# Peptides against a protein of PDB entry 7C96: the designs that were tried, part 45

Target 1, 73 residues: chain A of PDB entry 7C96
Amino acid sequence: PVIPDDFRCPISLELMKDPVIVSTGQTYERTCIEKWLQAGHGTCPKTQQTLTSTVLTPNYVLRSLIAQWCEAN

## One batch from the design tools (peptide; made by RFdiffusion4, then SolubleMPNN)

Design b2_p18_6_s1 (from b2_p18_6, 8 letters changed)
Fold by OpenDDE base, seed 3:
Structure b2_p18_6_s1 (fold): chain B 73 residues (1-73), chain A 18 residues (1-18)
Amino acid sequence: as target 1 above (73 residues)
Amino acid sequence: SEEEALKKQLEEARKIAA
């Protein structure tokens, strides 16, 4: 089945397993954004906006929606 | 351009995560 675009990480382009929200409001797969930050970058990959914080907040709502979709498909 | 810059940034992130 076709995976909804909102369920794919902007970086890996794969179904997110551990989605996290950055300060700009964009969501990425945890491992992908962590590698970006560890490489010394301080901007949002998708918007290029400067991150006001490096805190990664779990997107539990999206995680739940993805889980529900996976169960139905 | 703005669009070009955004695409390049995302591509760089994609390479780092690969």
Scores: peptide ipSAE 0.698, ipTM 0.927, DockQ to the pose 0.901
Fold by OpenDDE base, seed 4:
Structure b2_p18_6_s1 (fold): chain B 73 residues (1-73), chain A 18 residues (1-18)
Amino acid sequence: as target 1 above (73 residues)
Amino acid sequence: SEEEALKKQLEEARKIAA
């Protein structure tokens, strides 16, 4: 089935397994955004906004929604 | 354009993550 856009990482374009929220409010797959940050970038890939923090907050709500979707599809 | 700039950055991120 077609994966909802909100469930796909903007970077990998794949269903997120460990979604994390950055300071701009955008959500990415943890591994993808970590690699971006490790490469020395300080902006949000999706919006180009400067990240005010490098803290990555787990998006448990989205993780749960994705899990529910996977169960149904 | 801004749209093109955004797409380019995402592409860069995609290359790094690959």
Scores: peptide ipSAE 0.700, ipTM 0.928, DockQ to the pose 0.928
Fold by OpenDDE base, seed 5:
Structure b2_p18_6_s1 (fold): chain B 73 residues (1-73), chain A 18 residues (1-18)
Amino acid sequence: as target 1 above (73 residues)
Amino acid sequence: SEEEALKKQLEEARKIAA
């Protein structure tokens, strides 16, 4: 079945396994955004907005939704 | 354009993550 766009990482374009929220509110796969930050970037990949913080917050709600979707499909 | 800039940044992010 078609993977919902909201379940795909904007960077990897794959189903997220460990989704994390950045300061702009966008969600990415942890490994993808960490690599971006480690490379010295301080902007949100999808919006170009400057990140006010480099803290990555686990998106447990989305993780759960994705898990439920995977179980049903 | 802004749209082009956004796309380019995402592409760069993909390269780094790959």
Scores: peptide ipSAE 0.701, ipTM 0.928, DockQ to the pose 0.936
Fold by OpenDDE base, seed 2:
Structure b2_p18_6_s1 (fold): chain B 73 residues (1-73), chain A 18 residues (1-18)
Amino acid sequence: as target 1 above (73 residues)
Amino acid sequence: SEEEALKKQLEEARKIAA
């Protein structure tokens, strides 16, 4: 089945397993965004906006929605 | 363009994450 765009990481382009929200409101797969930050970048990969914080907030709602979708497909 | 710049940054992020 076709994976909804909102369920795909903007970086890996794969179904997210551990989605996290950055300060700009964009959501990424944790491992992908962590590698970006560890490489010394301080901007949002998708928007180029400067991150006001490096805190990564788990997107539990999205995680749940993805899990539900996977069960149905 | 702005769109081109955004795409380039995402591509860089993909290279790092790969």
Scores: peptide ipSAE 0.696, ipTM 0.927, DockQ to the pose 0.932

Design b2_p18_6_s2 (from b2_p18_6, 11 letters changed)
Fold by OpenDDE base, seed 3:
Structure b2_p18_6_s2 (fold): chain B 73 residues (1-73), chain A 18 residues (1-18)
Amino acid sequence: as target 1 above (73 residues)
Amino acid sequence: SEEEKLQEQLELAREIAK
């Protein structure tokens, strides 16, 4: 079945396994955004907004929704 | 354009992550 856009990482375009929220409120796959930050970038990939923090907050709600979707499909 | 710049950065992030 078609994967909902909200469940895909904006970077990898794949179903997220470990979704994390950045300071701008956007959600990405942890590994993708970590590589971006490690490469020396300090902006949000999707919006270009400057990140006010490099803290990555796990998006547990989305993780749960994705898990439920995977179980049903 | 603004949209063009947004897509360029996203593409860069995609290349770094692959």
Scores: peptide ipSAE 0.710, ipTM 0.927, DockQ to the pose 0.941
Fold by OpenDDE base, seed 1:
Structure b2_p18_6_s2 (fold): chain B 73 residues (1-73), chain A 18 residues (1-18)
Amino acid sequence: as target 1 above (73 residues)
Amino acid sequence: SEEEKLQEQLELAREIAK
């Protein structure tokens, strides 16, 4: 089945398992964005906007939607 | 262009995530 674009991490391009939201509102796979931040980058990979915070907020809604999609497909 | 700059950063992020 075709994976919805919104369910794919902008970085890994794979189905997200642990989606997290950054300060700009974009969502990434936790592992991917953590590696980006650990590499010394302070901008949003997709938008280049400067992150006002390095806090990563779990996107529970998206996680649930992905889980539902996986169950049906 | 701005779009090219955005893609370049995203590609860099993909390399780092490997």
Scores: peptide ipSAE 0.711, ipTM 0.927, DockQ to the pose 0.935
Fold by OpenDDE base, seed 4:
Structure b2_p18_6_s2 (fold): chain B 73 residues (1-73), chain A 18 residues (1-18)
Amino acid sequence: as target 1 above (73 residues)
Amino acid sequence: SEEEKLQEQLELAREIAK
């Protein structure tokens, strides 16, 4: 089945397993955004907005929605 | 264009995450 766009990481383009929210409100797969930050980048990959924080907040709601979708598909 | 710049950023992130 077709994966909803909101469930795909903007970087990996794959179904997110550990979605995290950055300061801009965008959500990415944890491993993808961590590699980006570790490479020395301080902007949001999707919007190019400067990150006001490097804290990554788990997106539990999205994780749950993805899990529900996976169960149904 | 701005859209092109955004896509280039994502492509860079994609390469780093590879």
Scores: peptide ipSAE 0.710, ipTM 0.926, DockQ to the pose 0.928
Fold by OpenDDE base, seed 2:
Structure b2_p18_6_s2 (fold): chain B 73 residues (1-73), chain A 18 residues (1-18)
Amino acid sequence: as target 1 above (73 residues)
Amino acid sequence: SEEEKLQEQLELAREIAK
């Protein structure tokens, strides 16, 4: 079935497995955003806003929603 | 445009993530 847009990583465009929230409030797949940061970038890929922090916060709510969706589909 | 710039950066991030 069609994966909801909100469940896809803005970078990989794939269903997120380990969604994390950056300082701008955007959510990405952990591996994708980590690679971006490791490459020396300090902005939010989607908005280009400067990240006020490089801390990546797990988006447990979204992870749960995705899990529920996967179980139902 | 600004939108184009945003998309270009996303594409860059996508390339880096490959």
Scores: peptide ipSAE 0.711, ipTM 0.927, DockQ to the pose 0.910

Design b2_p18_6_s3 (from b2_p18_6, 10 letters changed)
Fold by OpenDDE base, seed 2:
Structure b2_p18_6_s3 (fold): chain B 73 residues (1-73), chain A 18 residues (1-18)
Amino acid sequence: as target 1 above (73 residues)
Amino acid sequence: SEEEEKKKLLEEAREIAA
């Protein structure tokens, strides 16, 4: 089955396992965005907006939705 | 274009995360 676009990390293009929200509201796979930040970048890869915070907030709702999708597929 | 720039940036991020 085709993975819903909203369930894919904008960076890895793979199904997210640990989705996190950045200050711009975009969601990425934790490991992907952490590597981006560790590389010295302070912008949101998808929007190019400067991050007002480097805090990564777990997207529990999306995590649950993805889990449900995986169970059915 | 703006879309091309965004695409390129995501590709760069993907390379870093690989």
Scores: peptide ipSAE 0.633, ipTM 0.909, DockQ to the pose 0.886
Fold by OpenDDE base, seed 3:
Structure b2_p18_6_s3 (fold): chain B 73 residues (1-73), chain A 18 residues (1-18)
Amino acid sequence: as target 1 above (73 residues)
Amino acid sequence: SEEEEKKKLLEEAREIAA
């Protein structure tokens, strides 16, 4: 079935497996945003806002929602 | 425009992550 937009990484456009929240509140696939940061960027790709921190916080709620959706579909 | 800039940035990030 069609994957909900909220479950897709803004970068890879694929179903997120390890969603993480950046300082701006946006969520990305961990590997995607890490590569962006490693490339020397300090902004949020989705909003263009400057990241106040490089800390990546696991989005456990979204991870759970995605898991539940996958089980039902 | 603002939307064009955001689209370009996401595309750049996608290229890096690919």
Scores: peptide ipSAE 0.637, ipTM 0.910, DockQ to the pose 0.899
Fold by OpenDDE base, seed 4:
Parts: C-alpha cells; sequence; structure tokens
Structure b2_p18_6_s3 (fold): chain B 73 residues (1-73), chain A 18 residues (1-18)
C-alpha cells in the first residue's frame, strides 16, 4: 500500500522505524540524520535552518502511528 | 529556486546516508 508522506523519512524516503525530531521540529529516521550530522552538517536538510541543538528526540507518537498503520496494512 | 535548493540538500543527505 501507499505509505503516507508523514511516515516517510525526508532523507531516505522510506518508512521510518526510529523517527527522531530535530530542533527545527522536523522528523527523520535516526540513522539518516545522525550520518548527516556526523558528516559535519549543522542544518536541517528539510528546512535548511541551523540546528539550535544536536539533540535527537524520539518521536514516540509517530512511531506508534506507524506501527498501527503497519498492522492495518 | 528555494524549492530546488531544498530538494538538492535532501539529495545530498540521502547520498550521505546511503
Amino acid sequence: as target 1 above (73 residues)
Amino acid sequence: SEEEEKKKLLEEAREIAA
């Protein structure tokens, strides 16, 4: 079935398994954004805004929604 | 355009994450 856009990582374009929120409020797959940061970038790929923090907050709500969607599809 | 610029940045990130 068609994966909802909100459930896809903006970077990998795949269904997120470990979604994390960056300081700009955007959500990415953890591994994707970590690699971006490790490469020396300090901006949000989606918005180009400078990250005010490198803290990655797990998006548990989205994780749950994705899990529910997967169970139904 | 700004849209193209953002799209390119995401592509760069995708390349790094690949």
Scores: peptide ipSAE 0.641, ipTM 0.911, DockQ to the pose 0.890
Fold by OpenDDE base, seed 5:
Formats: sequence, structure tokens, C-alpha cells
Structure b2_p18_6_s3 (fold): chain B 73 residues (1-73), chain A 18 residues (1-18)
Amino acid sequence: as target 1 above (73 residues)
Amino acid sequence: SEEEEKKKLLEEAREIAA
């Protein structure tokens, strides 16, 4: 089935398993954005905005929506 | 263009995460 765009990580392009929100409000797969940050980057890959914080906030709402979608498809 | 730059950045991030 076609995966909704909002459920795919902008980096990996795969269905997110552990979605996290960065300071810009964009959501990524945790492992993807962590690797980006570890590589020395301090910007949001999708928007190019500078991250004001390196804190990654779990997107529980999206995680739940993805789980529901997976159950139905 | 801005779109090209954003695409390039995402590709770089994808390479790092691969």
C-alpha cells in the first residue's frame, strides 16, 4: 500500500518507527537525524534552518497514527 | 535554486544515515 508522505522520514524515505521532532518542528526517524547531528551538522535537513536545540522530542501522536495505519494496511 | 539546495541536503543526510 501507498505510505502517506507524513509517515515517511524525509531522510530515509521509509516508514518511521521512532519519529522525533527537532527544534524547527520537523519530524525525522531518530536514527537518521542523530547520525546527521553526529556528523557535525546543526541544521534541519528539510528546511535548512539552524537548530536552536539538539533535543529530540518523541512524536508520540505520529507514532500512534503510524501504528494505526500499519494495523489497517 | 532553493528547491535544488534542499534536495541536495536531504540526499547528503540520506548518505550519512545509510
Scores: peptide ipSAE 0.630, ipTM 0.909, DockQ to the pose 0.906

Design b2_p18_6_s4 (from b2_p18_6, 8 letters changed)
Fold by OpenDDE base, seed 3:
Structure b2_p18_6_s4 (fold): chain B 73 residues (1-73), chain A 18 residues (1-18)
Amino acid sequence: as target 1 above (73 residues)
Amino acid sequence: SAAAAREKALEEARKIAE
């Protein structure tokens, strides 16, 4: 089945397993955005906005939606 | 353009994630 775009990481383009929200409100796979930050970048790849924080917040709502989709497909 | 910059950043992030 076709994976919904909102369930794919903007970086890896794969189904997210551990989605996290950055300060701009965008969601990425944790490992992908961590590597971006560790490489010395301080911006949100998707929006180009400067991150006001490097804190990554788990997107529990999206994780739940993805889990439901996976169970049905 | 802004759109080109965003796409370039995402591509760069993909390379870093590999």
Scores: peptide ipSAE 0.675, ipTM 0.922, DockQ to the pose 0.882
Fold by OpenDDE base, seed 2:
Structure b2_p18_6_s4 (fold): chain B 73 residues (1-73), chain A 18 residues (1-18)
Amino acid sequence: as target 1 above (73 residues)
Amino acid sequence: SAAAAREKALEEARKIAE
């Protein structure tokens, strides 16, 4: 089945397993955004906005929605 | 363009994440 766009990481383009929210409000797969930050980047790939914080907040709601979708598909 | 810049950044991030 077709994976909903909102469930795909903007970077990897794959179904997210550990979605995290950055300071701009965008959500990415944790490993993808961590590698981006570790590479010395301080911007949000999706929006180009400068990140005001490097804190990554787990998107538990989305994780749950993805889990439910995977269970049904 | 702004759209091109965003796509470029995502492509760069994708390469780093490989």
Scores: peptide ipSAE 0.668, ipTM 0.920, DockQ to the pose 0.892
Fold by OpenDDE base, seed 1:
Structure b2_p18_6_s4 (fold): chain B 73 residues (1-73), chain A 18 residues (1-18)
Amino acid sequence: as target 1 above (73 residues)
Amino acid sequence: SAAAAREKALEEARKIAE
């Protein structure tokens, strides 16, 4: 089935397994955004905004929604 | 353009994540 856009990582373009929220409010797959940050970048790829924090917050709600969708499809 | 810059950044991030 077609994966909803909101469930795809903006970087990998794949279904997110461990979605995390950055300071700009955008959500990415954890591994993708961590590698971006580790490479020395301090901006949000999707918005180009400078990150005010490097803290990555697990998006548990989205993770649950994705799991529910996967179970149904 | 701003849109092009965003797409470029996402592409760069994808390459790093590979």
Scores: peptide ipSAE 0.679, ipTM 0.923, DockQ to the pose 0.889
Fold by OpenDDE base, seed 5:
Structure b2_p18_6_s4 (fold): chain B 73 residues (1-73), chain A 18 residues (1-18)
Amino acid sequence: as target 1 above (73 residues)
Amino acid sequence: SAAAAREKALEEARKIAE
């Protein structure tokens, strides 16, 4: 089935399994954004805004929604 | 353009994540 755009990581373009929110409010797959940060980048790929923090907050709501979608599809 | 910059950044991030 077609994966909803909101459930795809902007980087990997795959269904997110561990979605995390960055300081700009955008959500990415944890591993993808961590690698981006580790590579020395301090901006949000999606918005180009400078990250005010490198803290990654788990997006539990989205994780749950994705899990529900996976169960139904 | 801004859109092009965002796409480029996402592509770079994708490459790094591979």
Scores: peptide ipSAE 0.673, ipTM 0.921, DockQ to the pose 0.890

Design b2_p18_7_s1 (from b2_p18_7, 7 letters changed)
Fold by OpenDDE base, seed 1:
Structure b2_p18_7_s1 (fold): chain B 73 residues (1-73), chain A 18 residues (1-18)
Amino acid sequence: as target 1 above (73 residues)
Amino acid sequence: EEEELRKQMLEEYQQILE
């Protein structure tokens, strides 16, 4: 079935398994954003906003929603 | 080797984002 856009990582365009939130509020797959940060970037890939922090916060709600969607589809 | 892989991924990501 059609995967909701909100369930896809803005970078990989794939269904997120470990979604994390950056300081700008955008959510990405952990591995994708970590690689972006490790490469020396200090901006949000999607919005180009400067990150005030490199801390990544797990998006538990989205993770749960994606899991539920996967089980139902 | 890992550096090259990382570089390739970054380039790919940049293309996706643009």
Scores: peptide ipSAE 0.073, ipTM 0.670, DockQ to the pose 0.069
Fold by OpenDDE base, seed 4:
Structure b2_p18_7_s1 (fold): chain B 73 residues (1-73), chain A 18 residues (1-18)
Amino acid sequence: as target 1 above (73 residues)
Amino acid sequence: EEEELRKQMLEEYQQILE
């Protein structure tokens, strides 16, 4: 089935398993954004905005929505 | 210039996925 765009990581374009929110409010797969940050980037890949923090917050709501979608498909 | 920037971003994304 077609994966909703909001369920795909902007970097990997794959269904997110561990979605995390960055300071700009955008959500990425944890491993993808961690690699981005570790590479020395300080911007949001999607919006190009400067990150005010490198803290990654789990997006439990989205995680739940994705889980529900996976169960139904 | 915009296309060049897009290309750079794509290359960076590819590196992340490796």
Scores: peptide ipSAE 0.033, ipTM 0.634, DockQ to the pose 0.378
Fold by OpenDDE base, seed 5:
Formats: structure tokens, C-alpha cells, sequence
Structure b2_p18_7_s1 (fold): chain B 73 residues (1-73), chain A 18 residues (1-18)
């Protein structure tokens, strides 16, 4: 089935398993954005906006939606 | 435009993995 675009990590383009939100409000796979930050980047990969914080917030709602989608498909 | 952005992000990600 067609995977919704919002369920794919903007970096890996794969279905997210551990989605996290950055300060700009964009969501990425945790491992992807952590590697991005560890590489010394201080911007949001998708929007190129400067991150006001490096704190990563779990996107529990999206995680649940993806899980539901996976169970149904 | 959007495709070019994706391309750039992928290239950067690949460099990180190397």
C-alpha cells in the first residue's frame, strides 16, 4: 500500500519507527536527526532554519498513527 | 524545487554515514 508522506522521515525517506520533533516543528527519525546533529549541523534539514534547541521531543501521536497504519496494512 | 532539496538532504546524509 501507499505510505503516507507524513509517515516518512525527510532524511531517510523510510517509514519512521521512532519519530521525534525538533525545535522547528519538523519530525524526523530519531537516529537520522541525531546523526545530523552529531555531525555538527545546527539547522533543520528540511527547512534549513536554525534550531533554537537541540532537544528532541518524541512524537507520540505520530508514532501511534504509524503503528495503527502498519497494523491495518 | 522540492526534489532538489531532497537530493541535497540525501547527499548530506550519505556523507554523514561515510
Amino acid sequence: as target 1 above (73 residues)
Amino acid sequence: EEEELRKQMLEEYQQILE
Scores: peptide ipSAE 0.074, ipTM 0.663, DockQ to the pose 0.629
Fold by OpenDDE base, seed 2:
Structure b2_p18_7_s1 (fold): chain B 73 residues (1-73), chain A 18 residues (1-18)
Amino acid sequence: as target 1 above (73 residues)
Amino acid sequence: EEEELRKQMLEEYQQILE
């Protein structure tokens, strides 16, 4: 089945397993965005906006939605 | 300059996929 775009990491383009939200409100796979930040970047890959914080917040709602989708498909 | 910056960003972006 076709994976919904909202369930794909903007970086890896793969189904997110551990989605996290950055300060701009965009969601990425944790490992992907962590690598980006560790490389010294301070912007949001998708929007190019400057991150006001490097804190990564787990997107539990999306994680649940993805899990439900995977179970059904 | 802008083109060069874009290129650099693309390369860095690709490195994340490695």
Scores: peptide ipSAE 0.033, ipTM 0.634, DockQ to the pose 0.406

Design b2_p18_7_s2 (from b2_p18_7, 10 letters changed)
Fold by OpenDDE base, seed 4:
Structure b2_p18_7_s2 (fold): chain B 73 residues (1-73), chain A 18 residues (1-18)
Amino acid sequence: as target 1 above (73 residues)
Amino acid sequence: SDKERMEKMLKEFEEILK
């Protein structure tokens, strides 16, 4: 089955395993966004907006939804 | 242009995904 777009990391385009939210409200796979930040970028990959913080907040709701989807598919 | 910006970003993503 096709993976819902909202369940895919905007960077890797793969199903997210550890989704995290950045200051702009966009969600990415933790590993991907961490590498982006470590590379010296201070913007949101998807929106190009400047990040007001480098804090990554776990998206527990999405993580749960993805887990449920994986179980059913 | 928007196209050029996208292409640049894609290259940066490729580096991340290595």
Scores: peptide ipSAE 0.318, ipTM 0.823, DockQ to the pose 0.486
Fold by OpenDDE base, seed 5:
Structure b2_p18_7_s2 (fold): chain B 73 residues (1-73), chain A 18 residues (1-18)
Amino acid sequence: as target 1 above (73 residues)
Amino acid sequence: SDKERMEKMLKEFEEILK
């Protein structure tokens, strides 16, 4: 079935396994956003806004929703 | 321009995903 847009990483466009929230409120796959930051970027890939922090917060709610979706599909 | 920005972003994303 078609993967919901909100369940896909804005960078990889793949189903997120370890979704994390950046300072702008956008969610990405952990590995993708970490590589982005490590490459020297300090902006949000999706919004181009400057990140006020490099802290990545696990999006447990989304992780759970994705898991539930995977179980049903 | 928006076009130039998008082209740059695509290249940067490709670099991450390689």
Scores: peptide ipSAE 0.310, ipTM 0.820, DockQ to the pose 0.472
Fold by OpenDDE base, seed 2:
Structure b2_p18_7_s2 (fold): chain B 73 residues (1-73), chain A 18 residues (1-18)
Amino acid sequence: as target 1 above (73 residues)
Amino acid sequence: SDKERMEKMLKEFEEILK
């Protein structure tokens, strides 16, 4: 089955395993966004908006939705 | 340009995906 776009990391384009939310509201795979930040970037990869914070918030809701989708497909 | 920005972004993505 086709993976919903909202379940894919905007960077890796893969199904997210540990989705985290950045200050702009966009969600990424933790590993991907951490590498992005470690490289010295201060913007949101998808929107190019400046991040007001580098805090990464786990997207538990999306994580659960992805798990449910995986069980059904 | 948007094209140039996209090209730069793709290169940066390639680096972090290594």
Scores: peptide ipSAE 0.312, ipTM 0.821, DockQ to the pose 0.474
Fold by OpenDDE base, seed 1:
Order: sequence, then structure tokens, then C-alpha cells
Structure b2_p18_7_s2 (fold): chain B 73 residues (1-73), chain A 18 residues (1-18)
Amino acid sequence: as target 1 above (73 residues)
Amino acid sequence: SDKERMEKMLKEFEEILK
């Protein structure tokens, strides 16, 4: 079935398994955003805004929604 | 330009996805 856009990582375009929120409020797959940060980038891939923090917050709500969708599809 | 910026980001994303 068609994966909802909100469930896809903006970088990999794949279904997120471990979604995390950055300081700008955007959500990415953890591995993708960590590689982005490790490469020396300090901006949000989607918005190009400078990150005020490099802390990654797990998006448990989205993780749950994705899990529910996967169970139904 | 915006086009050049997009092209640069796409290349960087490709590196992340390797």
C-alpha cells in the first residue's frame, strides 16, 4: 500500500523506524539525521534553518502511529 | 541560486544514504 508522506523520512523517503524531532520541529529517521550531523552540518535538512540544538527527541507519537499503520497494512 | 542549493543538498543526501 501507499505509505503516507508524514511517515516517510524527508531524507531517505523511507518509512521511519526510529523517528526523532530536531530543534526546528521537523522529524527524521534517527540514522539519517545523525549521519547529517556527523558530516558537520548544523542545519535542518528540510528547512535549512540553523539548529539551536543538536539534541534529538524521539517522536513516540509518530512511532506509534506508524506501528498502527503497519499492523493494518 | 536556489537551484544550485538544491543540487548541493541532493548530493549531500546521497552521501548519507550510502
Scores: peptide ipSAE 0.307, ipTM 0.818, DockQ to the pose 0.387

Design b2_p18_7_s3 (from b2_p18_7, 7 letters changed)
Fold by OpenDDE base, seed 2:
Structure b2_p18_7_s3 (fold): chain B 73 residues (1-73), chain A 18 residues (1-18)
Amino acid sequence: as target 1 above (73 residues)
Amino acid sequence: MEEERMEQMLKEYEEILK
């Protein structure tokens, strides 16, 4: 089945396994955004907005929603 | 996201993702 866009990492375009939220509110796969940050970028890949923090917050709600979707499909 | 923007990002992401 077609994976909902909200469940796909903007970077990898794959179903997220460890989704994390950046300061702009966008969600990415942890490994993808960490690589972006480690490369020296200080902006949100999708929106190009400057990050006010490099803290990554686990998106537990989305993780749960993805799990439920995977079970149903 | 605009197609042009997406194409640019994919090129950048391709480098980051190896």
Scores: peptide ipSAE 0.045, ipTM 0.640, DockQ to the pose 0.433
Fold by OpenDDE base, seed 1:
Structure b2_p18_7_s3 (fold): chain B 73 residues (1-73), chain A 18 residues (1-18)
Amino acid sequence: as target 1 above (73 residues)
Amino acid sequence: MEEERMEQMLKEYEEILK
């Protein structure tokens, strides 16, 4: 079935397994955003806004929603 | 301007995914 856009990482375009939220409020797959940051980028890939912090917060709600969707489809 | 932004993001994403 069609994967909801909100369940896809903006970088990899794949279903997120470990979604994390950046300072701008956007969510990405952890491995993808970590590589982005390690590459020296200090902006949010999706919005191009400057990140006020490099802290990544797990999006537990989204992770749960994705898991539920996967089990149902 | 929107197309330029999209092209830039595409290049950046491709670089990270390689």
Scores: peptide ipSAE 0.047, ipTM 0.635, DockQ to the pose 0.610
Fold by OpenDDE base, seed 3:
Structure b2_p18_7_s3 (fold): chain B 73 residues (1-73), chain A 18 residues (1-18)
Amino acid sequence: as target 1 above (73 residues)
Amino acid sequence: MEEERMEQMLKEYEEILK
Protein backbone atom coordinates (compact mmCIF):
# COMPACT_ATOMS: atom_id res chain seq x y z
CA PRO B 1 0.00 0.00 0.00
CA VAL B 2 0.95 3.68 -0.37
CA ILE B 3 2.93 5.01 2.60
CA PRO B 4 1.43 8.18 4.15
CA ASP B 5 3.61 11.25 3.52
CA ASP B 6 3.85 11.98 7.25
CA PHE B 7 5.47 8.57 7.78
CA ARG B 8 8.22 9.14 5.19
CA CYS B 9 11.55 10.78 6.02
CA PRO B 10 11.90 14.06 4.06
CA ILE B 11 15.48 13.05 3.20
CA SER B 12 15.36 9.30 2.42
CA LEU B 13 11.69 9.33 1.33
CA GLU B 14 11.40 5.96 3.09
CA LEU B 15 9.25 4.76 6.00
CA MET B 16 10.85 6.06 9.21
CA LYS B 17 12.13 3.53 11.75
CA ASP B 18 13.67 5.90 14.31
CA PRO B 19 11.94 9.28 13.85
CA VAL B 20 13.44 12.28 15.67
CA ILE B 21 12.31 15.91 15.99
CA VAL B 22 14.65 18.85 15.35
CA SER B 23 14.38 22.37 16.83
CA THR B 24 12.10 23.55 13.99
CA GLY B 25 9.55 20.86 14.81
CA GLN B 26 10.21 18.81 11.67
CA THR B 27 10.74 15.05 11.95
CA TYR B 28 13.40 12.96 10.15
CA GLU B 29 14.93 9.50 10.28
CA ARG B 30 17.69 9.67 12.93
CA THR B 31 20.47 8.34 10.68
CA CYS B 32 19.59 10.78 7.89
CA ILE B 33 19.53 13.95 9.99
CA GLU B 34 22.67 12.90 11.88
CA LYS B 35 24.54 12.53 8.58
CA TRP B 36 23.21 15.94 7.51
CA LEU B 37 24.51 17.56 10.69
CA GLN B 38 27.83 15.71 10.53
CA ALA B 39 28.28 17.04 6.99
CA GLY B 40 28.43 20.53 8.51
CA HIS B 41 24.90 21.75 7.85
CA GLY B 42 23.18 23.93 10.43
CA THR B 43 19.75 24.28 8.83
CA CYS B 44 16.57 22.22 8.70
CA PRO B 45 16.60 20.31 5.36
CA LYS B 46 12.87 20.79 4.75
CA THR B 47 12.27 24.36 5.95
CA GLN B 48 15.74 25.89 5.37
CA GLN B 49 15.45 27.50 8.83
CA THR B 50 18.56 27.76 11.01
CA LEU B 51 18.55 25.20 13.81
CA THR B 52 18.61 26.76 17.29
CA SER B 53 19.84 23.43 18.65
CA THR B 54 21.34 20.20 17.29
CA VAL B 55 19.54 18.13 19.95
CA LEU B 56 17.41 15.34 18.46
CA THR B 57 14.24 14.34 20.34
CA PRO B 58 12.70 10.90 19.70
CA ASN B 59 9.19 11.15 18.27
CA TYR B 60 7.64 8.27 20.21
CA VAL B 61 4.08 9.10 19.18
CA LEU B 62 4.94 8.93 15.47
CA ARG B 63 6.99 5.77 16.04
CA SER B 64 3.90 4.16 17.57
CA LEU B 65 1.62 5.32 14.75
CA ILE B 66 4.01 3.94 12.13
CA ALA B 67 4.24 0.62 13.97
CA GLN B 68 0.44 0.36 14.08
CA TRP B 69 0.24 1.17 10.35
CA CYS B 70 2.83 -1.49 9.54
CA GLU B 71 0.88 -4.11 11.51
CA ALA B 72 -2.31 -3.28 9.60
CA ASN B 73 -0.64 -3.22 6.16
CA MET A 1 17.11 31.69 -6.57
CA GLU A 2 14.53 29.37 -5.00
CA GLU A 3 14.85 26.78 -7.76
CA GLU A 4 18.63 26.95 -7.55
CA ARG A 5 18.52 26.36 -3.78
CA MET A 6 16.19 23.38 -4.18
CA GLU A 7 18.49 21.80 -6.77
CA GLN A 8 21.44 22.15 -4.40
CA MET A 9 19.48 20.52 -1.58
CA LEU A 10 18.55 17.57 -3.79
CA LYS A 11 22.21 17.05 -4.72
CA GLU A 12 23.21 17.16 -1.06
CA TYR A 13 20.50 14.62 -0.17
CA GLU A 14 21.81 12.30 -2.89
CA GLU A 15 25.33 12.50 -1.47
CA ILE A 16 24.07 11.60 2.01
CA LEU A 17 22.10 8.61 0.72
CA LYS A 18 25.05 7.18 -1.24
Scores: peptide ipSAE 0.043, ipTM 0.630, DockQ to the pose 0.414
Fold by OpenDDE base, seed 4:
Formats: sequence, C-alpha cells, structure tokens
Structure b2_p18_7_s3 (fold): chain B 73 residues (1-73), chain A 18 residues (1-18)
Amino acid sequence: as target 1 above (73 residues)
Amino acid sequence: MEEERMEQMLKEYEEILK
C-alpha cells in the first residue's frame, strides 16, 4: 500500500522506524538525521533552516500512528 | 533556483544513504 508522505523520512523516503524531531519541528528517521549532523551539516534538510540545537526528540505520536498504519496494512 | 535547491538536496541525501 501507499505510505503516507508524513510517515516517510524526508531523507530516506522510507517508512520511519525511529522518528525524531529536530529543533525546527521537522521529523526524520533517527539514523538519517544523525548521519546528516555527523557530516557537518547544521541545517534542517527539509527546510534549510539553521538548527538551534542538535537535540533529537523522539516523536512518539508519529511512532504510534505509523505502528497503527502498519497493523492495518 | 527552487529546482536547483531540490537537486542539491537529492545529491546530499544520496550521499548520506550510501
């Protein structure tokens, strides 16, 4: 089935397994955004805005929604 | 310019996913 756009990581374009929120409010797969940051980038891939923090916050709501979608599909 | 930005992002994403 078609994966909802909001459930796909903007970087990998795959269904997120460990979605995390960056300082700009955008959500990415943890592994992807960590690699982005480790590569020396200080901006949000999607919005190009400068990140005010490198803290990654788990998006539990989205994780739950994705889990529900996976169960139904 | 928007198209160029998108192309750049795609290249960067591809590099990350390697």
Scores: peptide ipSAE 0.048, ipTM 0.637, DockQ to the pose 0.473

